# Designs tried in a protein design run: peptides against a protein of PDB entry 6MBK. Part 221

Target 1, 240 residues: chain A of PDB entry 6MBK
Amino acid sequence: GFEMVNFKEEGFGLRATRDIKAEELFLWVPRKLLMTVESAKNSVLGPLYSQDRILQAMGNIALAFHLLCERASPNSFWQPYIQTLPSEYDTPLYFEEDEVRYLQSTQAIHDVFSQYKNTARQYAYFYKVIQTHPHANKLPLKDSFTYEDYRWAVSSVMTRQNQIPTEDGSRVTLALIPLWDMCNHTNGLITTGYNLEDDRCECVALQDFRAGEQIYIFYGTRSNAEFVIHSGFFFDNNSH

## One batch from the design tools (peptide; made by RFdiffusion4, then SolubleMPNN)

Design b2_p26_7_s3 (from b2_p26_7, 13 letters changed)
Fold by OpenDDE base, seed 2:
Structure b2_p26_7_s3 (fold): chain B 240 residues (1-240), chain A 26 residues (1-26)
Amino acid sequence: as target 1 above (240 residues)
Amino acid sequence: MRELYQISLVGDVLQPTELPPKIVFY
């Protein structure tokens, strides 16, 4: 087994409660526990989703709004998960002026500015939608939709969204994977997959973990710049 | 042996169009 622990310097992560062997299936998450574009469509957001082309075209934004709606819902099934999410992120949307200035010498600066502009534009658009669209009236965020809320949700999704197959396996969708996404990142190989037959995410251990050790996973192959932009991570041994 | 669709963080990605590669768990 494993347990959620707040580690020094790394924040929340998973710790092994027993010895786990490499390639052992130690963690699985059924689809019903995931926050997906489909679960967004099936939520209180569904009516608005069906009428807004941006929500339909941009699954990440759909997830962001789904996350905000569920956060604003005291009885949400995902409250335990949402409460584990950071209140702030090390993503560019949270960068201080000095951090942005530092990035001016890097290739990441264009992406950072793009994120700022896009996020601001999206917020302005959806603020108007939430204020004016009939299907927005039932959203729990109707009277409490701030830029900070949107920035948080977008950053949460950006740092945690994964591609998984739809239930029928015909296409891909975006998903937040509770519990699994509590694993902190290390260099290695992808050890997580979606099992369509059992309709669940499955994670096998990247290496042997002893009882009491933190469990790490490999989030994917990205440059340090991409990780900073998308995850707020910097990994020295990244091959990119 | 199980074939699974690879899962990884995708960052700020628009609507995905292609299934991820399959990986094999033993």
Scores: peptide ipSAE 0.317, ipTM 0.825, DockQ to the pose 0.897
Fold by OpenDDE base, seed 5:
Order: structure tokens, then sequence, then C-alpha cells
Structure b2_p26_7_s3 (fold): chain B 240 residues (1-240), chain A 26 residues (1-26)
């Protein structure tokens, strides 16, 4: 067992409620609980998705709009998950001018500027789409679609999206994985996979965790620069 | 023993087309 806890410096994370052994399957999340490109297609966003080439080509943007639509829907199944998401991020999209200046001396600056430009362009494009496209009229965000909304959704997806197989295993799709993505990062090996037979995400413990200890996972191999860009933090013990 | 498709956080990417590597859980 585990529980969600607000840790002082790391924010929300998972804490073990019992001893968990290394390699023990302690957490699984069925597909039906995931926010995926497919769930986006099957939502109120579906008609617009079917008509917009960018939504079709960029699953991360589809997830961002799915997240915004569900956030704006009081009866959304994912409301409990969405409420656990940060209201803002430490990613470059949230940097103040002085913080951006500090990055100018780093190799990350080009990617940061690219993120800014791309996000702004995407917002401008989709603002027009939402205002003019017939299939946008039923979207709960129709009358409330700000850059701040888009920045938040893009940042949420950027920091939390995962690749998983489609139901038939023929290709990959993108998914947000509720509950699992509350685990904070540590150095180690990837211990999360998708079980296609049982149609669920499965996470095994990276190490032994005692009752009361925070449960950490390894997000994957990223440079500190990539963590800053995509996750908004440096990992001091990152060996990569 | 279970063969699972590896899950990892990904950055700002286009819609992926290639399946991730498999990992084995015992």
Amino acid sequence: as target 1 above (240 residues)
Amino acid sequence: MRELYQISLVGDVLQPTELPPKIVFY
C-alpha cells in the first residue's frame, strides 16, 4: 500500500504504508484510468480532433487539449487526478526574464526559446481554431482559452506524458498515468512497463521501501538540461 | 515472468510510431 503525501520540498509524492520489497509489483493502473490520445478522441474533443491536422499529428497537443477539456468539466472522471497536478510549473515556459537570462549562458537556451516560440504559435493557432471551427462550439473551454491555460496544459503533458502501446499493440500512443506519476524521481532503472495482456501499467519497486518512506521511481535517462526543459528541475544525483 | 513495454516520461514529442523496448518483470 501507499498514500499520497505532500512532502516539504518535493511537493506531492507517494509514501509506502507497508514494507515494499525491491521488484515487488506495488502499483498498477488500468488503461481505462489513463488519459490517452484515444480517450481524447473519444471525448468532446473527438469531432475537432477528426478535423484538425495538428491535433492528429501531435499527440502531446491532443493530450493538452484533453486535459483542458476535462479540467473544465466538473463531472470529469479525471477531476481527482487533475486536482493533484501543479497549478504552475518551474519549466522554462514559466520563467521570468531574469531566469531566462541565466539560461543564455547554457546550451539549453536554444531549446528554451524554441519552446517559447512553438507554444506561442500553437496557442495563436488554436485560439483561432477554437473561435472559428464548428466542432469547437461544444468544448467546455470555448469561452475560456487563455495562454495561461495552454501553457499549463502543455507543461503538464510535457512533464508527465508517457509512451504506451495501443490496445491492439500495433503502435504506440501517449498517456498520462494517474497516481503513478505522483512518484518523485530518483536515479536507477526504469521499473514501469505496460502489460498488454492485462491492459495496465505496472510498476515494480526500484528498491526496498519501508513503511513511511517515500516511493521513488526513475523517469528515464535525461540530462540535467533536459530535466530543466521538460521537468523544471535539476537532479543532483543524475549520473547522466 | 512478464514482458512489458517500457514506460518512461517523454518530452515534447510528436505522436510516436515505434514501440518502446520491452522489460521483464519477475
Scores: peptide ipSAE 0.276, ipTM 0.803, DockQ to the pose 0.887
Fold by OpenDDE base, seed 1:
Structure b2_p26_7_s3 (fold): chain B 240 residues (1-240), chain A 26 residues (1-26)
Amino acid sequence: as target 1 above (240 residues)
Amino acid sequence: MRELYQISLVGDVLQPTELPPKIVFY
């Protein structure tokens, strides 16, 4: 009922190939297709994960490293997904000096600087870990782990990570949701949920979409400042 | 009627601590 399309202004998105009615379940993604903290633990990253307290404590960083490891693996199941990800982002980690200067008059500037400092510190820490830790020797990152790689992975995760329940429903974990995250954002209501019984993400249509129309979803209620920090989006009808 | 756990982008600042609210699909 939909296809991937490269839209000139929005980049990659989903377009309806048939009429889709409001509240129709048009998209679902089983857990086995998700990139999760659990899939990271079960990957080549697993041994390092089991011994590094930061990876264990910060699921977003675990996802970032998982993404980098899979990107460096030609036979990765997630290669088709990874290839659809932007090479660069409109997130603060990619801001030029003029963009940062523009934000100096806003409440977001402190969060931007914090993100820069945290990301730089994390990179420095993990660079040392990758160079010295025995379980890092088998990682595809051993010979090529740049700040640009880390910045990209962190930004990819920051803009795409979602909370989903664990398989037993006892707690939440973090997940990248392939195909679903191709939908561009619009204002509206949350129309995506996790079906624990069927162990899948489910997305229902926010509104009626005609064949040929782009399918949009609502990622959540955020101010323009929050969207800039997390995703780089601006909406005129959002609060600042 | 199905009760599902709400899914939305959480950004870099948020870590998984509590289960999200449930939403109802009809």
Scores: peptide ipSAE 0.304, ipTM 0.815, DockQ to the pose 0.819
Fold by OpenDDE base, seed 3:
Structure b2_p26_7_s3 (fold): chain B 240 residues (1-240), chain A 26 residues (1-26)
Amino acid sequence: as target 1 above (240 residues)
Amino acid sequence: MRELYQISLVGDVLQPTELPPKIVFY
């Protein structure tokens, strides 16, 4: 019902290959295809995760390292997904001086500076961990862990992480949702949910889409500042 | 009627503490 397409202005997105009706379930992604904190624990990162307090406390960082480990693994199941990710982002961690200066007039500046400091500190910490911790020796990134790698992974997670229930529905975990996260954003209502019975993400169409039209989803209600911080985009008509 | 846990981009550095709201599709 859809295909991945590189759109001229928006980059990669999903295009309908047939007519899709509003509220039609057109896309679903089983848990087994997701990159989650649990899949990170079950990966080559697992031993290090079990002994590092920061990885345990910060699921987003666990996902970032999971993403880096899988990217460095030629036989990773997620290679096709990872190859669809941007090589760089328009997020604050990639901002040039002029872009930062623009944000100085906004409430976002404090969060941007916090993000810079936190990311730098995390990199320095984990660089040392990767160099010295016994369980880091098996990581495919052992000899190739740069700030650029970390910045990319953190930005990938920041822009794409979602909250989903655990398998038992008792708590929330973090997930990257392949294929689904290729949908570009539009204003509207959230039409994506997690079906715990079938253990899958389900996306229903926000509106009617004709064959050949780009399929859009709504990422959630956020301020323009939050969108800039987390996704690197700005909506003039964003109702906040 | 299908009840689902809402999925939304978090972007936040903080760990989620609460389950997302349920959404209902008819």
Scores: peptide ipSAE 0.152, ipTM 0.688, DockQ to the pose 0.833

Design b2_p26_7_s4 (from b2_p26_7, 12 letters changed)
Fold by OpenDDE base, seed 2:
Structure b2_p26_7_s4 (fold): chain B 240 residues (1-240), chain A 26 residues (1-26)
Amino acid sequence: as target 1 above (240 residues)
Amino acid sequence: PRYLYAITLVGDVVQPTELPPKIVFY
């Protein structure tokens, strides 16, 4: 077993409530609990999605709008999950001038500027869409769609999006994985997979965890620059 | 195998799809 805990320096994470052995299946999340491109299509966003080429082409933006629509919906099934998300991020979209200047000496600056420029352009586009498109009138964000809202949603998706199989396993889609994405990062191997037979994400323990210890997972091999760009943190013992 | 697909955390930068020049709403 595990529980969600707010750790002083790391924010929310998962803590073991019992001893967990390496390779033990300790966590699974059924598809029905995931925020997916498919759940976005099946939501209040669906009519707009069906007519907007960018939403159709960019599953991450579809997830960002899905997240915003669900956040604006008091009765959303995902409210408990959304409330666990950071209100702000240490990602490039939140960088102050001095943080950007620090990165100017790195190759990451081009990606930072690209991300800023792209996000601003997307916001301007979707602001117009939300104001003018007939299907946008049903969106709970119709009268409250700020750049800050969009920046937050894009950053939430950027830091937490995962590739999972479609229900038939024929394609990949994007998903936010509630509860599982509360695991903080450590060095190791990817220990999460998708079980198509049971239609669920499955996570096995990277190592032995004792009762009371934080449960970590490996997010994948990335440079510290990539971690900053994609996840907003440095990993001191990163092998890259 | 029970794990057919590794869940990859896609921290991908939102790649700019070129904004279509004119959105015609029908």
Scores: peptide ipSAE 0.018, ipTM 0.560, DockQ to the pose 0.220; fails the geometry check
Fold by OpenDDE base, seed 3:
Structure b2_p26_7_s4 (fold): chain B 240 residues (1-240), chain A 26 residues (1-26)
Amino acid sequence: as target 1 above (240 residues)
Amino acid sequence: PRYLYAITLVGDVVQPTELPPKIVFY
């Protein structure tokens, strides 16, 4: 029992609608509800994916294009999820000059510039692909593919991609996990697993949560630099 | 939600630094 709520400072999060006990399985998401590299391959993007080496090599870019294609598709199953995504991000791709200047004194600046440069190059490449590739003609983004679209999709995937097993458990793939990816971060232990038998992502409560409390999860150990580069924020209680 | 995903920086190469997983497989 939880609900999506807009928290003033943290944005959207999950609120408990009942008391949840520590270690209680309160949330699970079946594979069929995930946006994965496999769902991208099985979508309108599939023919292009099968012929583009970068999409094949970079599952995160495949997810970004999948997200853009589904956003541009009014009947997409993931529309309710996509509508919950931020329209903009505090990630390096959205930094203003003053924010970049602040980072110039840090090691993070090199990664920020690399990210900008790589994203711009990828956009230029894929703009040409979308304009010229025969399989791109069926994409709903064919006539509407801006840098802002690409920046948003890349930032969405960057901030929300997870590693999950393939259906057979033989490999790791990338996924966006709707609903689960609404839980804000707190310090603790990883409480999310992938159950291969039930083919679902499972989240157990990190602690007791009372009805009306926000449900937090631990995102894993990251440096504050990684938080900035990847998530656009510092975490004060970060142990590193 | 500001998610600490294991974000491989969008680079030409998947940075080999395996970020600690957020999800345990079982």
Scores: peptide ipSAE 0.170, ipTM 0.704, DockQ to the pose 0.112; fails the geometry check
Fold by OpenDDE base, seed 4:
Structure b2_p26_7_s4 (fold): chain B 240 residues (1-240), chain A 26 residues (1-26)
Amino acid sequence: as target 1 above (240 residues)
Amino acid sequence: PRYLYAITLVGDVVQPTELPPKIVFY
């Protein structure tokens, strides 16, 4: 077993409640628990999704809106998950002017400015859509859709989105994976897979973890620049 | 947890910046 714990320096993470062996399947998340582009289509967002080309083309934006709609829905199945998400992020969309100045000497500055401009343009577009589109009338965010809301949702998705197979395995879709996405990063190998037969995300232990130890996973190969741009942190032991 | 999955929200053009996967399919 494991439990969610607030680690003072790392924020929320998973802690082992018993000894977990390397390669042990300690965590799995069935598709029905995931926030996916498909669950977005099947939600209150579905009618708007069916009519908006950007939502259809950009699964990450669909997830961002799905996240906002579910956050605004008191009876959402995902409320317990959404409450575990940070209220703010250290991603470029939250950088102060001084933080942006530090990046001016780096190639990352172009990506930061791109994120700002793109996110602002998307917000302006979707603000108009939410105000004017007939299928937006029932969205719980209709009267409360700020840039801060959008920035948060986009940052949540940017930091937590994963590729998973569709139910039929024919395509790749995007998902937020509750509970699993609470694992903090360490160096190693990818230990998470999607089991199509059981229709679930599966995570095996990267190493032995003792009871009381934090459970880490490897997020995949990332440069420090990618960590800054997409996750808002540096990993000092990053060998890449 | 901070995850590096950039699909950059590009406003005008869908440029998914695919980062290396965190999940292997099997």
Scores: peptide ipSAE 0.136, ipTM 0.681, DockQ to the pose 0.101; fails the geometry check
Fold by OpenDDE base, seed 5:
Structure b2_p26_7_s4 (fold): chain B 240 residues (1-240), chain A 26 residues (1-26)
Amino acid sequence: as target 1 above (240 residues)
Amino acid sequence: PRYLYAITLVGDVVQPTELPPKIVFY
């Protein structure tokens, strides 16, 4: 098995509680445990989703609002997962003035400013929607929707969203994958798949892990610049 | 965990920049 552990510098991760062999299926997460665009549509957000063109067009924003609604719901099934999420991120949406000034010397500054500007515009739009739309009155965030809330939700989704198939396998949708997304990154190959027959995410071990070792996965090919822009970190051993 | 996602919020439609997948389908 494995357990959630708070590692120094890396934050939360998964630690092996037994020896795990390379290519062993050690972790699976059924669809019913995922936060998806479909679960957002089936939640208290569903009526608003059905009428808002941006929520319909932008699955990542739908997930951000789903995450906010579930966070504001004391009885949410996903409370244990949400409590494992960072309260803040090292992503550009959280950069202080000195960090932004440092980036002004880099090509990344245009992407940072675009991200910030677009997030602020989305917040302003959805603030108005939440205040005025009839279906927003049932949302648990109705009376508490700050830029900080939106920034956090967008950053959480940005850092954790995954593409998975729909239930019928006909399309791709977006999901947050509890427990699995606790794995920190290392160089290697993609070892996570979606099994449509069993309707679950499946993760096989990238390598042998001994009892007590941290379990890493490969997040896919990402530059250090992308790590900063999207995850707020550099990976020193990044081969890209 | 720290994850990489390009939110290219460009304009009224945030198309997720197609980053290489973390998950394969089978």
Scores: peptide ipSAE 0.183, ipTM 0.699, DockQ to the pose 0.103; fails the geometry check

Design b2_p26_8_s1 (from b2_p26_8, 17 letters changed)
Fold by OpenDDE base, seed 4:
Structure b2_p26_8_s1 (fold): chain B 240 residues (1-240), chain A 26 residues (1-26)
Amino acid sequence: as target 1 above (240 residues)
Amino acid sequence: STLEEYEQTLLENLAIGQARIAERKA
């Protein structure tokens, strides 16, 4: 029903190969294809995760490390997905000096500096962990863990993380959703949800798409982890 | 192309995923 296309102006996206009707379930991604905190625990990162309080407390960081470990693993199941990720992001961590200077006159500067400081501190912490912790010895990133790597991984997760239910539906966890996150964004209603019965992320068409048209979905605000519930994503109004 | 390889692999993985889900419901 769709194909991946590199659109010249928009980058990677999905194009309809047939007519898709509004509200049609055209895309689904089973849990097993997702990069989740649980898949991180079940990966080569698992032993370190089990002993590091920050990884345990911060699912986004766990995903970032999972992403880095899988990127560095030639036989990773997620290599095809990881290769589609941007090499750089339009996030505060990538702002140039001139952009930061421009923001100095705005309230946004405090958030930028906070993000820089936090990311730098996290990197320094985990650099030491990777170098010294026994369970880090088997990590494929042990000999190549740069700030740029960490910045990339954190930015990847920040822009692509989604909240999904755990398998039993009792809690929420964070996930990167391959294929789904290749869709470009449009304004509209959130049409993505999680089907617990089928244990998959589901996306229904926002509108009719004809064969050959790019499929757009509404993600909401990418900077915020969207919560996938049965009826779609809910924005946690993190009133910060 | 890298894109074609990605698409093929991802679609194959999706198909495998769908098949396994279907098997669990049976």
Scores: peptide ipSAE 0.038, ipTM 0.548, DockQ to the pose 0.033; fails the geometry check
Fold by OpenDDE base, seed 5:
Structure b2_p26_8_s1 (fold): chain B 240 residues (1-240), chain A 26 residues (1-26)
Amino acid sequence: as target 1 above (240 residues)
Amino acid sequence: STLEEYEQTLLENLAIGQARIAERKA
């Protein structure tokens, strides 16, 4: 077992309530608990999604809007999860002036500016969509859609999105994985897979954890959505 | 698609940004 704990330096994390052995399946998250592109389509966002080509083409943006809609919904199933999310991120979109100035001496500045410009353009586009599209009238964010909201949602998704199989296993889709993504990161092997038979994300322990210890997992490069929860990822094959 | 390319570029750039911040905190 584990419990949610707010660690001073690391924020929210999971702590073992009993001894957990390496390779033990200690955590699983059924699909129904995930925020996915499919859940976005099935939400209040669905009508707009069905008519907006950008939402359809960019699953990460669909998740960002899903996250914003659910955040703005007091009765959202995902409120407990959303409340655990950082209010700000260490992404380029949150760089302070001094950080940007530091980057001016590097080739990275072009990438940062590109991110800013692109995110701003997306915001402007969707702001107009939300203001003008008939299906946007039902969105809880219609009257409260700021750049800060969009920046937060995009950054939340970019840092937490995972690839998982669709329900039929025929394709991959994007998902935020509540509870699982509360585990803080450590170096190691990916110990998370997707069990299609049980339709759940499964995480096995990277190492032995004693009762009272924080449970860490390896996300891989989350920022690139490179964490692919593969069905049948035998943890043994991720050694390379 | 142009959108996919854009998404990939954004993801890559975010990763680069995070890596740099992590290096500064370390």
Scores: peptide ipSAE 0.008, ipTM 0.381, DockQ to the pose 0.036; fails the geometry check
Fold by OpenDDE base, seed 2:
Structure b2_p26_8_s1 (fold): chain B 240 residues (1-240), chain A 26 residues (1-26)
Amino acid sequence: as target 1 above (240 residues)
Amino acid sequence: STLEEYEQTLLENLAIGQARIAERKA
């Protein structure tokens, strides 16, 4: 019912290959295809995860490291997905000096500086962990863990993380949703949910789409300000 | 194209995933 297309202005997106009706379930992604905190635990990162309190406490950071480990693994199941991710993001961590200077006159500057400071601290911490922790020896990123890598992974997760239920529905966990997150954004109603019975993410069409039209979905309110505020990357210093 | 190969891989993986889910419900 759809195909992936590189749209000139919007980058990668999904195009309808047939007519899709409003409210039609046109896209679903089983849990097994998701990058989750659980899949991170079950990966080469698992031993380190089990020993590092920050990875355990911050699911978004666990996903960032999972993403980096899988990117560094040529045979990763998620390589096709990872290759579709942007190399850079329109997030505060990628702001140029001129953009930061412009923001100095705005109320957002405090949040931007906080994010920079927190991300730098996290990188410094995990750089040391990766260099010194015995369980980090098996990580494919051990000899190649740069700030640019970390910034990219953090920004990838910040922009693409979703809350989904655990398999038993008792808790909420974080996930990257391949294929689904290839849809470009529009304003409207959230038409994505999780079907626990089928253990899959489901997306219904917001409107009618004709064959050949780009499929847009609403991800919710995701302003840069909300990414900064709700990224969950704020380490309260009190956990150390 | 690399994109077509990727799409095909994703679609195949989705189909496999769907088939496995269907098998568990049967």
Scores: peptide ipSAE 0.072, ipTM 0.582, DockQ to the pose 0.031; fails the geometry check
Fold by OpenDDE base, seed 1:
Structure b2_p26_8_s1 (fold): chain B 240 residues (1-240), chain A 26 residues (1-26)
Amino acid sequence: as target 1 above (240 residues)
Amino acid sequence: STLEEYEQTLLENLAIGQARIAERKA
């Protein structure tokens, strides 16, 4: 029903290989294919997770470390997904001096500086943890953990994290959703949900798509400033 | 199962995407 394509202006996205009707379930991703806080706990990171309060309290950071550990593991199940991720992001953590200067004229500048400072502090904290904590000795990060690595992982999670239910449906957790997150964003209605009965993320078509058309999805109602900060997207006429 | 086939297809599509990215970086 779809294929991954590199579009010149939008980068990687999904293209319909057949006609897809509005509201058609065209994409689903089972929980076992997701990178989740739970999969992080069940990985080589698990022992450290169990002893670090910040990893336990901040699921996004747990996912960032999970992503780094899996990236450093040649036999990781998620290697095919990880290799499709951008090497750099258009997020505030990657802004150059001129971009930051431009943002000084905007209301977003406070959030940009806050995010940068927080990320730097987190890196410093976890660098020390990785160097000193006994359960960090087996991590692939032990000998190589740079700020660039951390910035990339945090930015990957920041732009791609999704809230999903736990297996029992009692709580919300965080997940990266392979292939689904390759869809480019448009305005519209949220057409992605989680089916607990089948234990999968489901995406239905926002509109009719013809064979050969790019498939777009709506990630949620956000301001342009929020899109820039959280997703790197920008729409001139964001009407939602 | 149909699900397993879909999962395999998903993984294959990801792998194809990686190959295309690698070819562009080369």
Scores: peptide ipSAE 0.025, ipTM 0.515, DockQ to the pose 0.021; fails the geometry check

